# Ledger of designs, part 45: peptides against a protein of PDB entry 7AE7

Target 1, 321 residues: chain A of PDB entry 7AE7
Amino acid sequence: KVYKDLREFLEVLEQEGQLIRVKEEVNPEPDIAAAGRAAANLGKNQPAVFFEKIKGYKYSVVTNVHGSWQNHALMLGLDKNTSTKDQFYELNRRWDKFPVPPNVVKREAAPCKENVIDKDINLFEILPLYRINEQDGGFYISKASVVTADPEYPDDFNKLNVGTYRIQVKDRDRVGIQALAMHDIAVQLEKAEAENKPLPIAITIGNNPLVTFMASTPVGYNQNEYEFVGALQDGVPMDIVKSDLYDHLYVPAGSEVVLEGHIIPRVRTVEGPFGEFPGSYSGARLQCEVKIDRITHRTNPIFENLYLGIPWTEIDYLMAL

## One batch from the design tools (peptide; aimed at target 1 G272)

Design b2_p19_5 (made by RFdiffusion4)
Pose (drawn by RFdiffusion4):
Structure b2_p19_5 (pose): chain A 313 residues (1-149, 158-321), chain P 19 residues (1-19)
Amino acid sequence: KVYKDLREFLEVLEQEGQLIRVKEEVNPEPDIAAAGRAAANLGKNQPAVFFEKIKGYKYSVVTNVHGSWQNHALMLGLDKNTSTKDQFYELNRRWDKFPVPPNVVKREAAPCKENVIDKDINLFEILPLYRINEQDGGFYISKASVVTANKLNVGTYRIQVKDRDRVGIQALAMHDIAVQLEKAEAENKPLPIAITIGNNPLVTFMASTPVGYNQNEYEFVGALQDGVPMDIVKSDLYDHLYVPAGSEVVLEGHIIPRVRTVEGPFGEFPGSYSGARLQCEVKIDRITHRTNPIFENLYLGIPWTEIDYLMAL
Amino acid sequence: SSHEASYQRNKELNAKAEE
């Protein structure tokens, strides 16, 4: 099976006993992060946890989506009990199907274009943002796929919420931004960027894939789907930016020129906090989202947690 | 807004990180 969006994958997870629904209202902190740690602590057949009600927020959160070998196998379309080795072999075989060009769809057909917010941008009205770890510098978006511009790149970068319509990003960690970053800051011009949240599991998996192999990213997702191309759609504001047609939330924005502010600290996969450093800020110019969006976020702590599964094979 | 407390909390965290 191939998933057109996060919601089909969550359906499969729930049918397979790999998704737990929390119906009672929970507080943003520390409840969501504590549940993410606990789900990771179950050790075997760790499920995704779906929070339907978060105090003070309108929408729902899902966590630990990738955080088990069962979830990982179901992401690949295999039986949930497929051994780790056999998943490795299946990934090794599909790796060679690269490239599989994506299908570009019309705006009216992309679920991520159901709702538009073009003014008075407020991330908190869409995403139930919360603190992941006690010493984090702020509320984080820890599982976004970021699109920048065959020269189109998708990657995962931790994103700290700074204001209703502003976030932080480590721009010098996106090694295609940094030739356009010099030109843009030298000429005081903005650099367009897209932040996608709530994606097909293979899109997130591809976004966590090593940069050393300069692939085409979306064409790699078609390979992981064993030859089935993925659907992408042009962003509203920037014609050279394409986002997954099924994303729950799309934040279209730009990197603000000549602005460096304190970002962090935040958790890193080796199990420790990073330090606080001066980083770039991204202004959100537009939000498009599916009706009743789902905030797919990720808990990070002492290994093993969901990030280890996203990096393993 | 109903989430306003979370927004203010986030602002407090950001301010503390700048110290």

Design b2_p19_5_s1 (made by RFdiffusion4, then SolubleMPNN; from b2_p19_5, 14 letters changed)
Fold by OpenDDE base, seed 3:
Structure b2_p19_5_s1 (fold): chain B 321 residues (1-321), chain A 19 residues (1-19)
Amino acid sequence: as target 1 above (321 residues)
Amino acid sequence: MEYDAVEKENAARVAAAEK
């Protein structure tokens, strides 16, 4: 099975008993994190947790989407009880199908374009933001697939980067992003900053599960993550759509929310602390800052956010291969 | 790679996977 978007995957997770739906209104803090921890304590078969109603917010949150080997098997369209060994074998088999170029769909065919916000940007109106950990220095978007391109080669699709980065909400229309030197985005940012130019960026939230997986998987600088998604879909291309602001940036057609903007050149602001691991906080650091200029989103967007639990975090499953 | 050049091939792959 191939998934067009997060919603199709969540439906399968629910059908397979790998998603818990919380229908009662919850407080963003501490209930989301507490429920995530409770779900993690159910053992190796950790379900996703879908929160339908969050006090003070209009939209829903889902966590722990990739938080088990069962969910990982289902992501690959396999039986949920497929062994880790067989999952790895199948993943490797499909990996060899690279490249599988994506389909570029028309704007009208892209669910992520259903709604547009181009003025008075306020992230808090679109995303049910909460502190993942009690001592976090702010609200984090921890499971976004961030799209950037090489400023020197903007039309080279092989240099289009889709990565996962720690993102702290700074203001209604600003986020801090952790772009480490080892990340492909850092190479692209360096090129932009050398010329004192903004780096165009699209921060995509709530994607098909293989996009999120590939965004968290290191690939070569001249390899496109979308072409790996197609490979992991056993040769079925994924659907992408051109961003609204930039001709050279393409986003997943099915994204729940797309934040389009730019990294402000040569600006660094304090970001953190963040509890990257339970009981462990990364200190405050100077990070680059993104100005959000446009939002597109699906009707009733689902905020997919990372679950950080013990002993295995969702990151462990995303990076375990 | 230009994605427009592979659209026809991609459509065929999708159609094959849906069977």
Scores: peptide ipSAE 0.020, ipTM 0.472, DockQ to the pose 0.011
OpenDDE base, seeds 1, 2, 4, 5: peptide ipSAE 0.000, 0.000, 0.006, 0.020; ipTM 0.271, 0.281, 0.310, 0.495; seed 2 fails the geometry check

Design b2_p19_5_s2 (made by RFdiffusion4, then SolubleMPNN; from b2_p19_5, 13 letters changed)
Fold by OpenDDE base, seed 5:
Structure b2_p19_5_s2 (fold): chain B 321 residues (1-321), chain A 19 residues (1-19)
Amino acid sequence: as target 1 above (321 residues)
Amino acid sequence: MEHDAVEAENAARNAAAAL
């Protein structure tokens, strides 16, 4: 089975008994994290947790989408009871299909383009933002697939990078991003900053689960994560669409929310702290700042965010494959 | 706050027990 978007995957998780639906209104804090911990306490078969109603917000949150081996099996379109060994063998078998080029769809065919916000941008109107951990220095977007290109080779699709980075919300239209030297985005940012130019960026939220998986999986700088998504779809191309602001950036056609903007050159602002692991907070650091210039989103967008709190967390599963 | 968190935990457990 192949998924076009997060919604098709959540439907399968629900059908397979791998999604908890919380229908009662919850407070963003501490209830989302509390309900996530309760779901994690169900044992090895940890379901996703979908919050339909969040106090003070219009839209929903889903967490723990990758939070179990059953969810990983289903992500690969396998039976949920597929062993971790057989999942690994199937992943490797499909990996050898790289590259599988994506389909570029028309703007009018891309669900992520259903709505546009190009003025008076306020992230809090689109994303039900909350502190993931009680001691977090702010609101984090922790499962975004961030799209950037090489500023020297913007038309080289093989250098188009889709990565997962720690993103703190700083203002209505600003986020901090952790671009570490080991990340491909840091190479691209260095090139842009050498010329004192902005780095174009698209922060995509609520994707096809294989996009999120590949964005969290290290690949070569000259390898496109979308071509691996097609490989992991057993040779079925994924659908991408051109960004609205940039001709050289492509986003998943099914993204729930796309934040288009730029990394401000040579600006660094205080980011953190964030609880990356239970009992482990990374201190405050000077990090890059992104200005959000445009939002596109699906109608009733789902905010997919990382579940953190007790082991095993989603990151433990995302790093284990 | 503590009450709401316990209610959310109970709601999640109850929803999970219905699976």
Scores: peptide ipSAE 0.115, ipTM 0.743, DockQ to the pose 0.028
OpenDDE base, seeds 1, 2, 3, 4: peptide ipSAE 0.082, 0.010, 0.019, 0.005; ipTM 0.724, 0.439, 0.604, 0.434; seed 4 fails the geometry check

Design b2_p19_5_s3 (made by RFdiffusion4, then SolubleMPNN; from b2_p19_5, 14 letters changed)
Fold by OpenDDE base, seed 5:
Structure b2_p19_5_s3 (fold): chain B 321 residues (1-321), chain A 19 residues (1-19)
Amino acid sequence: as target 1 above (321 residues)
Amino acid sequence: MENEEVEEENKRRVEEAEK
């Protein structure tokens, strides 16, 4: 089975008994994190947790979407009881299908384009933001697939990068992003900053689960993550759509929320701390700042955010492959 | 597919979406 978007995957998780739906109104803090920890204590078959109602917000949250080997098997369109060994075998078999070029769809066919916000941008109206960890220095978007291109070769699809980065919300229309020197985004940013130009960026939230998986998987600088998504879909292309602000940036057509903007050149602001692991916080650092210039989103967007819990974090399943 | 074939296919797909 192939999934077009997060919603099709959540439907399958629910049908397979791998999603818990919380129908009662919860406080964003501490209830989301507490419920995630409680779900983790149910054993090795950790379900996704879907919160329908968040106090003070309009929209829903889902966590722990990739948080088990069962969810990982279902992501690959396999039986939920497929062994880890057989999942790895199938991943390797499908990896050899690279490249599988994506389908570019018309704007009218892309669910991520259902609604547009181009003025008076307020991230808190679109995303039910909360502290993931008690000691976090702010609100984080921890499961976004961030799209950037090479500013020297903007039309080279092989240099289109889709990565997962630590993103702190700084203001209504601003986020901090951790672009470390080992990340492909840092190479692209260096080129933009050499010319004192903004780097175009699209921060995508709530994607096809294989997009989120590939955004967390290191690939070569001249390899497109979307072409690996098609390979992991057993040769079925994924659907992408052109961004609204930039002709050279393409986003997943089914994304719940797309934040389009730019990295401000040569500006660094305080970001962090963030609890990357239970009881371990990365210190505050000077990091890049993104201005959000446009938002597109699905009607009733679902905020997919990372679950950080004991003993296994969702990151452990995303990086263990 | 060689990189050139992938680039040509992507260009074709973009052109088809813009029609």
Scores: peptide ipSAE 0.036, ipTM 0.651, DockQ to the pose 0.012
OpenDDE base, seeds 1, 2, 3, 4: peptide ipSAE 0.000, 0.000, 0.028, 0.000; ipTM 0.282, 0.335, 0.639, 0.317; seed 3 fails the geometry check

Design b2_p19_5_s4 (made by RFdiffusion4, then SolubleMPNN; from b2_p19_5, 15 letters changed)
Fold by OpenDDE base, seed 4:
Structure b2_p19_5_s4 (fold): chain B 321 residues (1-321), chain A 19 residues (1-19)
Amino acid sequence: as target 1 above (321 residues)
Amino acid sequence: MEYDEVEEENKKRVEAAEK
């Protein structure tokens, strides 16, 4: 099974008994995190948790999408009871199919383009934001696939980077992003900042689960994560579409929300703290700031966010393959 | 590979499927 988007995957998770649907209105805090912890405590078969109604928000939240080996098996289109070993063998077999170039679809064919916000941007109107951890310094977008390009070679598809970074919401139209020196985005940012230019960025939320997986998987600087997604889909290309602001940035066609903007050159603002692991907080640091200039989104967008809870976090599964 | 090359290949595939 190949998934075009998050919604197709959530449907399969629900059919396989790997998704809990919460239909009652919940408080963003602490109920989302508490329900995620409760789901994680169910043992090894941790389901995704889908919150249909969040008090004070219009749209839904889903957490723990990658939060179990069963969910990973289903992501690969395997039986949910496929062993970790067999999942690893299948992943490696498919990895050897790299590269599988994506399909570029027209704007009109891309679900992520159904709605546009290009003025009076307010992230709180489109994303049901909440503190993931009680001691977090703010609201985080922790499971976004962030798209950037090499500013020297913007049209080089092989240098397009799709990565996962810690993103703190700073204002209605601003986020902080943690770009570490080991990340490909840091190389691209360095080039932009050398010329005092903005770095174009697209922050994509609620993707095909293999996009999210590959965005969390280190690849070479001259390797495109979308070409690996096609490989992991057993040779079926994924669908991408041009961003609205930048011809050289391509986003997953099925993204629930796309935040298009730029990293402000040579600006650093306080970001954090964030609870990366239970009982450990990364301190507050000076990090890059992104201005959001345009949002595109699906109708009734689902905010996919990371579940961080007691000793078996969703991160453990995202990094374990 | 450039994105323009990917777009051109995709156009060729679409045109081939419409025939």
Scores: peptide ipSAE 0.020, ipTM 0.503, DockQ to the pose 0.011
OpenDDE base, seeds 1, 2, 3, 5: peptide ipSAE 0.000, 0.006, 0.011, 0.000; ipTM 0.282, 0.340, 0.349, 0.311; seeds 1, 5 fail the geometry check

Design b2_p19_6 (made by RFdiffusion4)
Pose (drawn by RFdiffusion4):
Structure b2_p19_6 (pose): chain A 313 residues (1-149, 158-321), chain P 19 residues (1-19)
Amino acid sequence: KVYKDLREFLEVLEQEGQLIRVKEEVNPEPDIAAAGRAAANLGKNQPAVFFEKIKGYKYSVVTNVHGSWQNHALMLGLDKNTSTKDQFYELNRRWDKFPVPPNVVKREAAPCKENVIDKDINLFEILPLYRINEQDGGFYISKASVVTANKLNVGTYRIQVKDRDRVGIQALAMHDIAVQLEKAEAENKPLPIAITIGNNPLVTFMASTPVGYNQNEYEFVGALQDGVPMDIVKSDLYDHLYVPAGSEVVLEGHIIPRVRTVEGPFGEFPGSYSGARLQCEVKIDRITHRTNPIFENLYLGIPWTEIDYLMAL
Amino acid sequence: SFKSSLQILNEETGAPVAS
């Protein structure tokens, strides 16, 4: 099976006993992060946890979506009990199907274009943002696929919420931004960027894939789907930016020129906190989102947690 | 050796340390 969006994958997870629904209202901190750690601590058949009610927020949160070999196998469309070695072989075989060009769809057909917010941008009205770890510098978006511009790149970068319509980003960790970053800051021009949240599991998996192999990213997702192309749609504001047609939330924005502010600290996969450093800020100019969006976020702590599964094979 | 975006540590970005 192939997933057009996060919601089809969550349906499969729930049918397979790999998704737990928390119906009672929970506080943002530390409840969501504590549940993410506990789900990771179950050791075997760790499920995704779906929080339907978060105090003070309108929408829902899902965590630990990738955090088990059962979830990972279901992401690949295999039986949930497929061994890790067999999943490795299936990924190795599909790796060679690269490239599979994506299908570009019209705006009216992309579920991520159901709702538009073009003014008075407020991330908190859409995303139930919360603190992941006690010493984090702020509320983080820890599982976004970021699109920048065959020269289109998708990657995962931790995003700290700074204001209702502003976030932080480590721009010098996106090694295609950096030639346009010099030109843009030298000329005081903004650099367009797209932040996608709540995606097809293979899109997130591709976004965590090593940068050393300069692939075409979306064409790699079609390879992981064993030859089935993925659907992408053009962003509202920037014609050279394409986002997954099924994303739950799309934040279209730009990197603010000549602005460096304190970002962090935040958790890193080796199990420790990073330090606080001066990083770039991104202004959100537009939000498009599906009706009743789902905030797909990720807990990160002492290994093994969901990030290890996203990096393993 | 090749690293993913997630394997790049904050200190490796070369960004100044916050005072």

Design b2_p19_6_s1 (made by RFdiffusion4, then SolubleMPNN; from b2_p19_6, 9 letters changed)
Fold by OpenDDE base, seed 1:
Structure b2_p19_6_s1 (fold): chain B 321 residues (1-321), chain A 19 residues (1-19)
Amino acid sequence: as target 1 above (321 residues)
Amino acid sequence: MAKSPLEISADETGAPLAP
């Protein structure tokens, strides 16, 4: 089984008993985080948790999408009871299929383009933002697949980077992003900042689960994560679409939300703290700031966000493969 | 303590935990 988007995966998770649907209106705080923790306490078969109604928001949240070995098996289109060993062997077998180039679809064929916001940007109108941890310094977007390119080689598709970064919401149209020196985005940002130019960015939320997986998996600077997604789809290309603002940035065609904008050159603002692990907070630091210039989104977009609860966290599973 | 997913993976695959 191959998934075009998050929705197709959530449907399979629900069919397989790996999704809990919360139909009652919840408070964004503390109910989302509390329900995530409660789901983690169900043992080894940690389901995703889908919140249909969030007080003060229009749209839904899903958490813990990658939060179990069963969910990883299903992500690979395997039986949910496939052993971690067999999942690993299958992952490695598929990895050897790299590269599998993506399909570039037309704008009109991309679900992420159903709606556009190009003025009066307000992230709170699109994303049901909440504090993941009690002591978080703000609202975090924790499962975004962030698309950037080499500003020196914008047309080199092999240098297109899709990565996962810690993103704090700073304002209606601004986010802080943690670009560590070891990340490809930091190399690209350094080049842009050397010329005092903005770095084009697309922050994609609610993706095909293999996109989210590959965005969390380190690859070579000259390797495209989308070509690995195609490999992990057992040789089926994924669908990408050109960003609206930038000719050189491609986003997953099925993304629930795409935040297009730029990293502001030579600006650093306070970001954090964030509870990356239970009882452990990465302190406040000066981080890069992104201006959001355009949003595209699916109708009734689902905000996929990371579950950070009592171990094991969703990160522990994303890093375990 | 419950084994981490990584520890479980390492045990089941016999792959060394990548450092």
Scores: peptide ipSAE 0.022, ipTM 0.541, DockQ to the pose 0.034
OpenDDE base, seeds 2, 3, 4, 5: peptide ipSAE 0.021, 0.009, 0.009, 0.010; ipTM 0.671, 0.496, 0.488, 0.524; seed 5 fails the geometry check

Design b2_p19_6_s2 (made by RFdiffusion4, then SolubleMPNN; from b2_p19_6, 8 letters changed)
Fold by OpenDDE base, seed 3:
Structure b2_p19_6_s2 (fold): chain B 321 residues (1-321), chain A 19 residues (1-19)
Amino acid sequence: as target 1 above (321 residues)
Amino acid sequence: HMKSPLEIRAEETGAPAAP
């Protein structure tokens, strides 16, 4: 089984009994985090939690999509009861199929292009933002696949990076991003900042589960995460589409939301604190700032965000394969 | 204590968790 987007995966999770649908209106705080903790208390078979209605917002939230071995088996298109061992060996077998080049689809064929916001950008109108932890210094987008390129080699598809980074919402059209020196995005940003140029960026939310998995998996600087997604799809190419603002950036065709913009060169602003781990807060730090210049999104976009409640967290599963 | 997902993988596969 291959998934084109998050929605096809959520449908399978629901069919397999690995998704809880919350139909009643919830408060974004504390109810989202509380329901996530309640799901985590179900033990090894932790379901995704889908919130249809969030008070004060128009759209839905889903959490804990990768939060169990059953969900990982289903992500690989295996039986949900496939052992951790067999999942691991199948993952490795498929990994050796790299590279599997993606299909570049037309704009008109890409669900992420159904709606456009190019003026009066307000992230709060498109994303049901909430504090993941009670003491967080703001709202976080914790499960985005961030697309950047090498500004020296913008047409080198092998240097196109798709990574997961900590993103704090700073304003209606601004986000802080944590680009650590060990990340490929930091290499690309350093090159842009050396010339005092913006780094083009696309922050993609609500993806094919293998895109999210690969964005959280370190690969070589000259290896494209989309070509690994095709490998993990057992040789079926994934669908990508050109970004609206940049000819050299490609995003997953099925993304729920795409935030297109740029990292502002040589600007650093206060970001945090954030509860990265249960009971542990990272201090406030100076981090990069992104201006959002354009949003494209699916109709009724789903905000996928990490479950970071009681152990084991969704990140513990994402890093376990 | 429930073992971490990574510990479970390491035990079932014999592949050490990468440090």
Scores: peptide ipSAE 0.428, ipTM 0.865, DockQ to the pose 0.034
OpenDDE base, seeds 1, 2, 4, 5: peptide ipSAE 0.399, 0.410, 0.407, 0.414; ipTM 0.853, 0.858, 0.856, 0.866

Design b2_p19_6_s3 (made by RFdiffusion4, then SolubleMPNN; from b2_p19_6, 8 letters changed)
Fold by OpenDDE base, seed 5:
Structure b2_p19_6_s3 (fold): chain B 321 residues (1-321), chain A 19 residues (1-19)
Amino acid sequence: as target 1 above (321 residues)
Amino acid sequence: MAKSSLEIRAEETGAEAAP
């Protein structure tokens, strides 16, 4: 089975008993994190947790989408009881199909383009933002697939990078991003900053689960994550669409929310702390700042965010394959 | 305009490049 978007995957998770739906209104803090911890205590078969109603917000949150081996099997379109060994063999078999080029769909065919916000941008109106951990220095977007290109080779699709980075919300239209030297985005940012130019960026939220997986999987700088998504879909291309602001940036057609903007050159602002692991907080650091210039989103967008707080978090599963 | 590498690959693979 192949998924076009997060919604098709959540439907399968629910059908397979790998999603808990919380229908009661929750407080964004502490209830989202608390309910995630409670779901994680259900054992090895940790379900996704979907919060339909969040106090003070219009839209929903889903967490722990990748939070179990069953969810990983289903992501690969396998039986949920597929062994970790067989999942690994199937992943490797499909990996050898690289590259599988994506389909570029028309703007009108892309669900991520259903709604546009180009003025008076307020991230809090679109994303039910909350502190993931009690000691977090702010609100984090922890499961975004961030799209950037090489400023020297903007038309080289092989250098189009889709990565997962720690993102702290700073203001209504600003986020901090952790671009470490080991990340492909840091190479691209260095090139932009050398010329004192902004780096174009699209922060995509609520994707096809294989996009999120590949964005969390290290690949070569000259390898496009979307071409691996097609490989992991057993040779079925994924659907991408051109960004609204940038001709050289392509986003998943099915993204729930796309934040289009730019990394401000040579600006660094205080970011953190964040609880990356249970009991481990990274201190405050100077990080890059992104200005959000445009939002596109699906109607009733789902905010997919990372579940943290107990051993075997989503990050452990995302890094284990 | 120079074709992107994606457009070139889409033409080579028969994938619909968005016009």
Scores: peptide ipSAE 0.036, ipTM 0.521, DockQ to the pose 0.018
OpenDDE base, seeds 1, 2, 3, 4: peptide ipSAE 0.000, 0.009, 0.005, 0.005; ipTM 0.378, 0.376, 0.366, 0.361; seeds 1, 2, 4 fail the geometry check

Design b2_p19_6_s4 (made by RFdiffusion4, then SolubleMPNN; from b2_p19_6, 9 letters changed)
Fold by OpenDDE base, seed 4:
Order: C-alpha cells, then structure tokens, then sequence
Structure b2_p19_6_s4 (fold): chain B 321 residues (1-321), chain A 19 residues (1-19)
C-alpha cells in the first residue's frame, strides 16, 4: 500500500488499532505531552495519538505517528506484525530502486494548496503550538520536512534537499531553524550568505510518512529525497507540486501545512533550549531565522509533531532502520 | 537535450515547472 498523504496513513493506523483518538478537549500543556507519555507506556505497540480538540486552537494535533515497529511496517505498506528483520530486508530491497522520480502535479490538484494565507501571518492560528517538554525554551515544530535548494544550482533537482531540522517558533511569522554543519541545508545557507542573499525555504508539516522518514534519513548531497520516497513506495512516484513563491522549490502535494519563506542572511537569534532526549537538553544557541512569507494549507490542517518519550522516542524508530 | 524526469512528468500532468 502507498499513501498519498498523512491522512491516508492515519486512516490505516486507526483501522489497524495503531491510533488513539482523543475526542475530549485537551489543554495543549501539559495534556498533549502527558498523553504521549501515557501512550508510550502501553508497551511495544505504541500507537499514534490524535487530539481532535485543543483548547484555544482551531485545529488538531497528531503525535507518535512513527512511534512503533508496527507503525513502521504499516508505513512500508506491510502487515503491522512484520518483523524488524523483514522490514529491514524490504527497506533495503526498495532502496535499490532509487531513483524513482516524483510526479509533478498541477497546483489545483495539490491538497496543500486548498487555502492560502499571504497577509497577517500568524503561525498560532494554523498550528496548535505547545511546549513538547516542560523545560523547552519555546514552542517547537519538530517533525517538519524542510525543502531547500542549492542557490548556485537552483534548477538541479538532485540538489533539492528535504531535511528534518529543529524549528523554534520565534514570532507570529518567524521561526528559528537549527542548521548544523553536517546538514545539507548548512551548505546551501553558506552559499546564500556568502552573497548576502536570502535562502528560499519551504517548511512542510504533516506529510506522507515516507517523506518524513526520508527527511530524517541522511542521503548524498546530489541525491533527492523524493526519488528515495518513490523507491520506498516500491517504485510508485510520490506527488510533488511547485511552491507558490519559488519555481525551483517543490513540496509534497499532500502536505497539511506549507510555510513558505526565506532564511534571513547573516542573522542569528537565540534558539533553545530543547529536550532532544529525555532528561537531556541542548543549550541555547545562535541559530538561523526564517521569515514566513506565505502559508498554504489543507482545510482543517493536522499538526503532526514529534513525541519524545522513554524508553524509545519516535526518533529512535525513524533512525533505527 | 534529453528532457529531465521532471520535464517529462510536467508534460504528462500539465504542471508548470520553473521557467
């Protein structure tokens, strides 16, 4: 089975008993994090947790989407009881199908384009933001697939990068992004900053689970993550659409929310602390700042965010295969 | 020049590519 978007995957998780739906109104703090921890304590078959109603917000949150081996099997379109060994063999078999070029769809065919916000941008109106950990220095978007291109080779699709980065909300229309030297985005940013130019960026939230997986998987600088998604879909292309602001940036057609903007050149602002691991906080750092210039989103967008729990985090499952 | 996979896809779907 192949999933076009997060919604198709959540439907399968629910059908397979791998999604808990919380229908009662919750407080964003501490209830989301507390419920995530409670779900993690249910054992090895950790379900996703879908919060339908969040006090003070219009839209829903889902967490722990990748938080179990069952969810990983289902992501690959396998039986939920497929062994980790068999998942690994299947992953490797599909990996050898790279490259599988994506299907570029029309704007009007892309669900991520259903709604547009280009004025009075306020991230808090679109995303039910909360502190993931009690000691976090702010609100984080922790499960976004961030799209950037090489500013020297913007038309080289092989250099289009889709990565996962820690993103702290800084203002209504600004986020801090952690671009470390080991990340492909850091190479692209260095090139832009050398010329004192903004780096175009699309921050995509609530994707096809294989997009999120590949965005968290290191690939070569000249390898496109979307072509791996097609490989992991057993040779079925994924659907992408051109961004609204940038001709050379392509986003998943099914994204729940797309934040289009730019990294401000040569600006650094305080980001953190963030609880990357249970009981471990990274210190505050000077990180890049993104201005959000446009939002596109699906009607009733789902905010997918990371669960950080003990003993296994959602990251552990994203990186374990 | 051989068309890129993106150009081929865009022609098939009628999507707009970068100019």
Amino acid sequence: as target 1 above (321 residues)
Amino acid sequence: MEKSPLEISAEETGAELAA
Scores: peptide ipSAE 0.176, ipTM 0.781, DockQ to the pose 0.018
OpenDDE base, seeds 1, 2, 3, 5: peptide ipSAE 0.000, 0.031, 0.007, 0.033; ipTM 0.271, 0.586, 0.362, 0.616

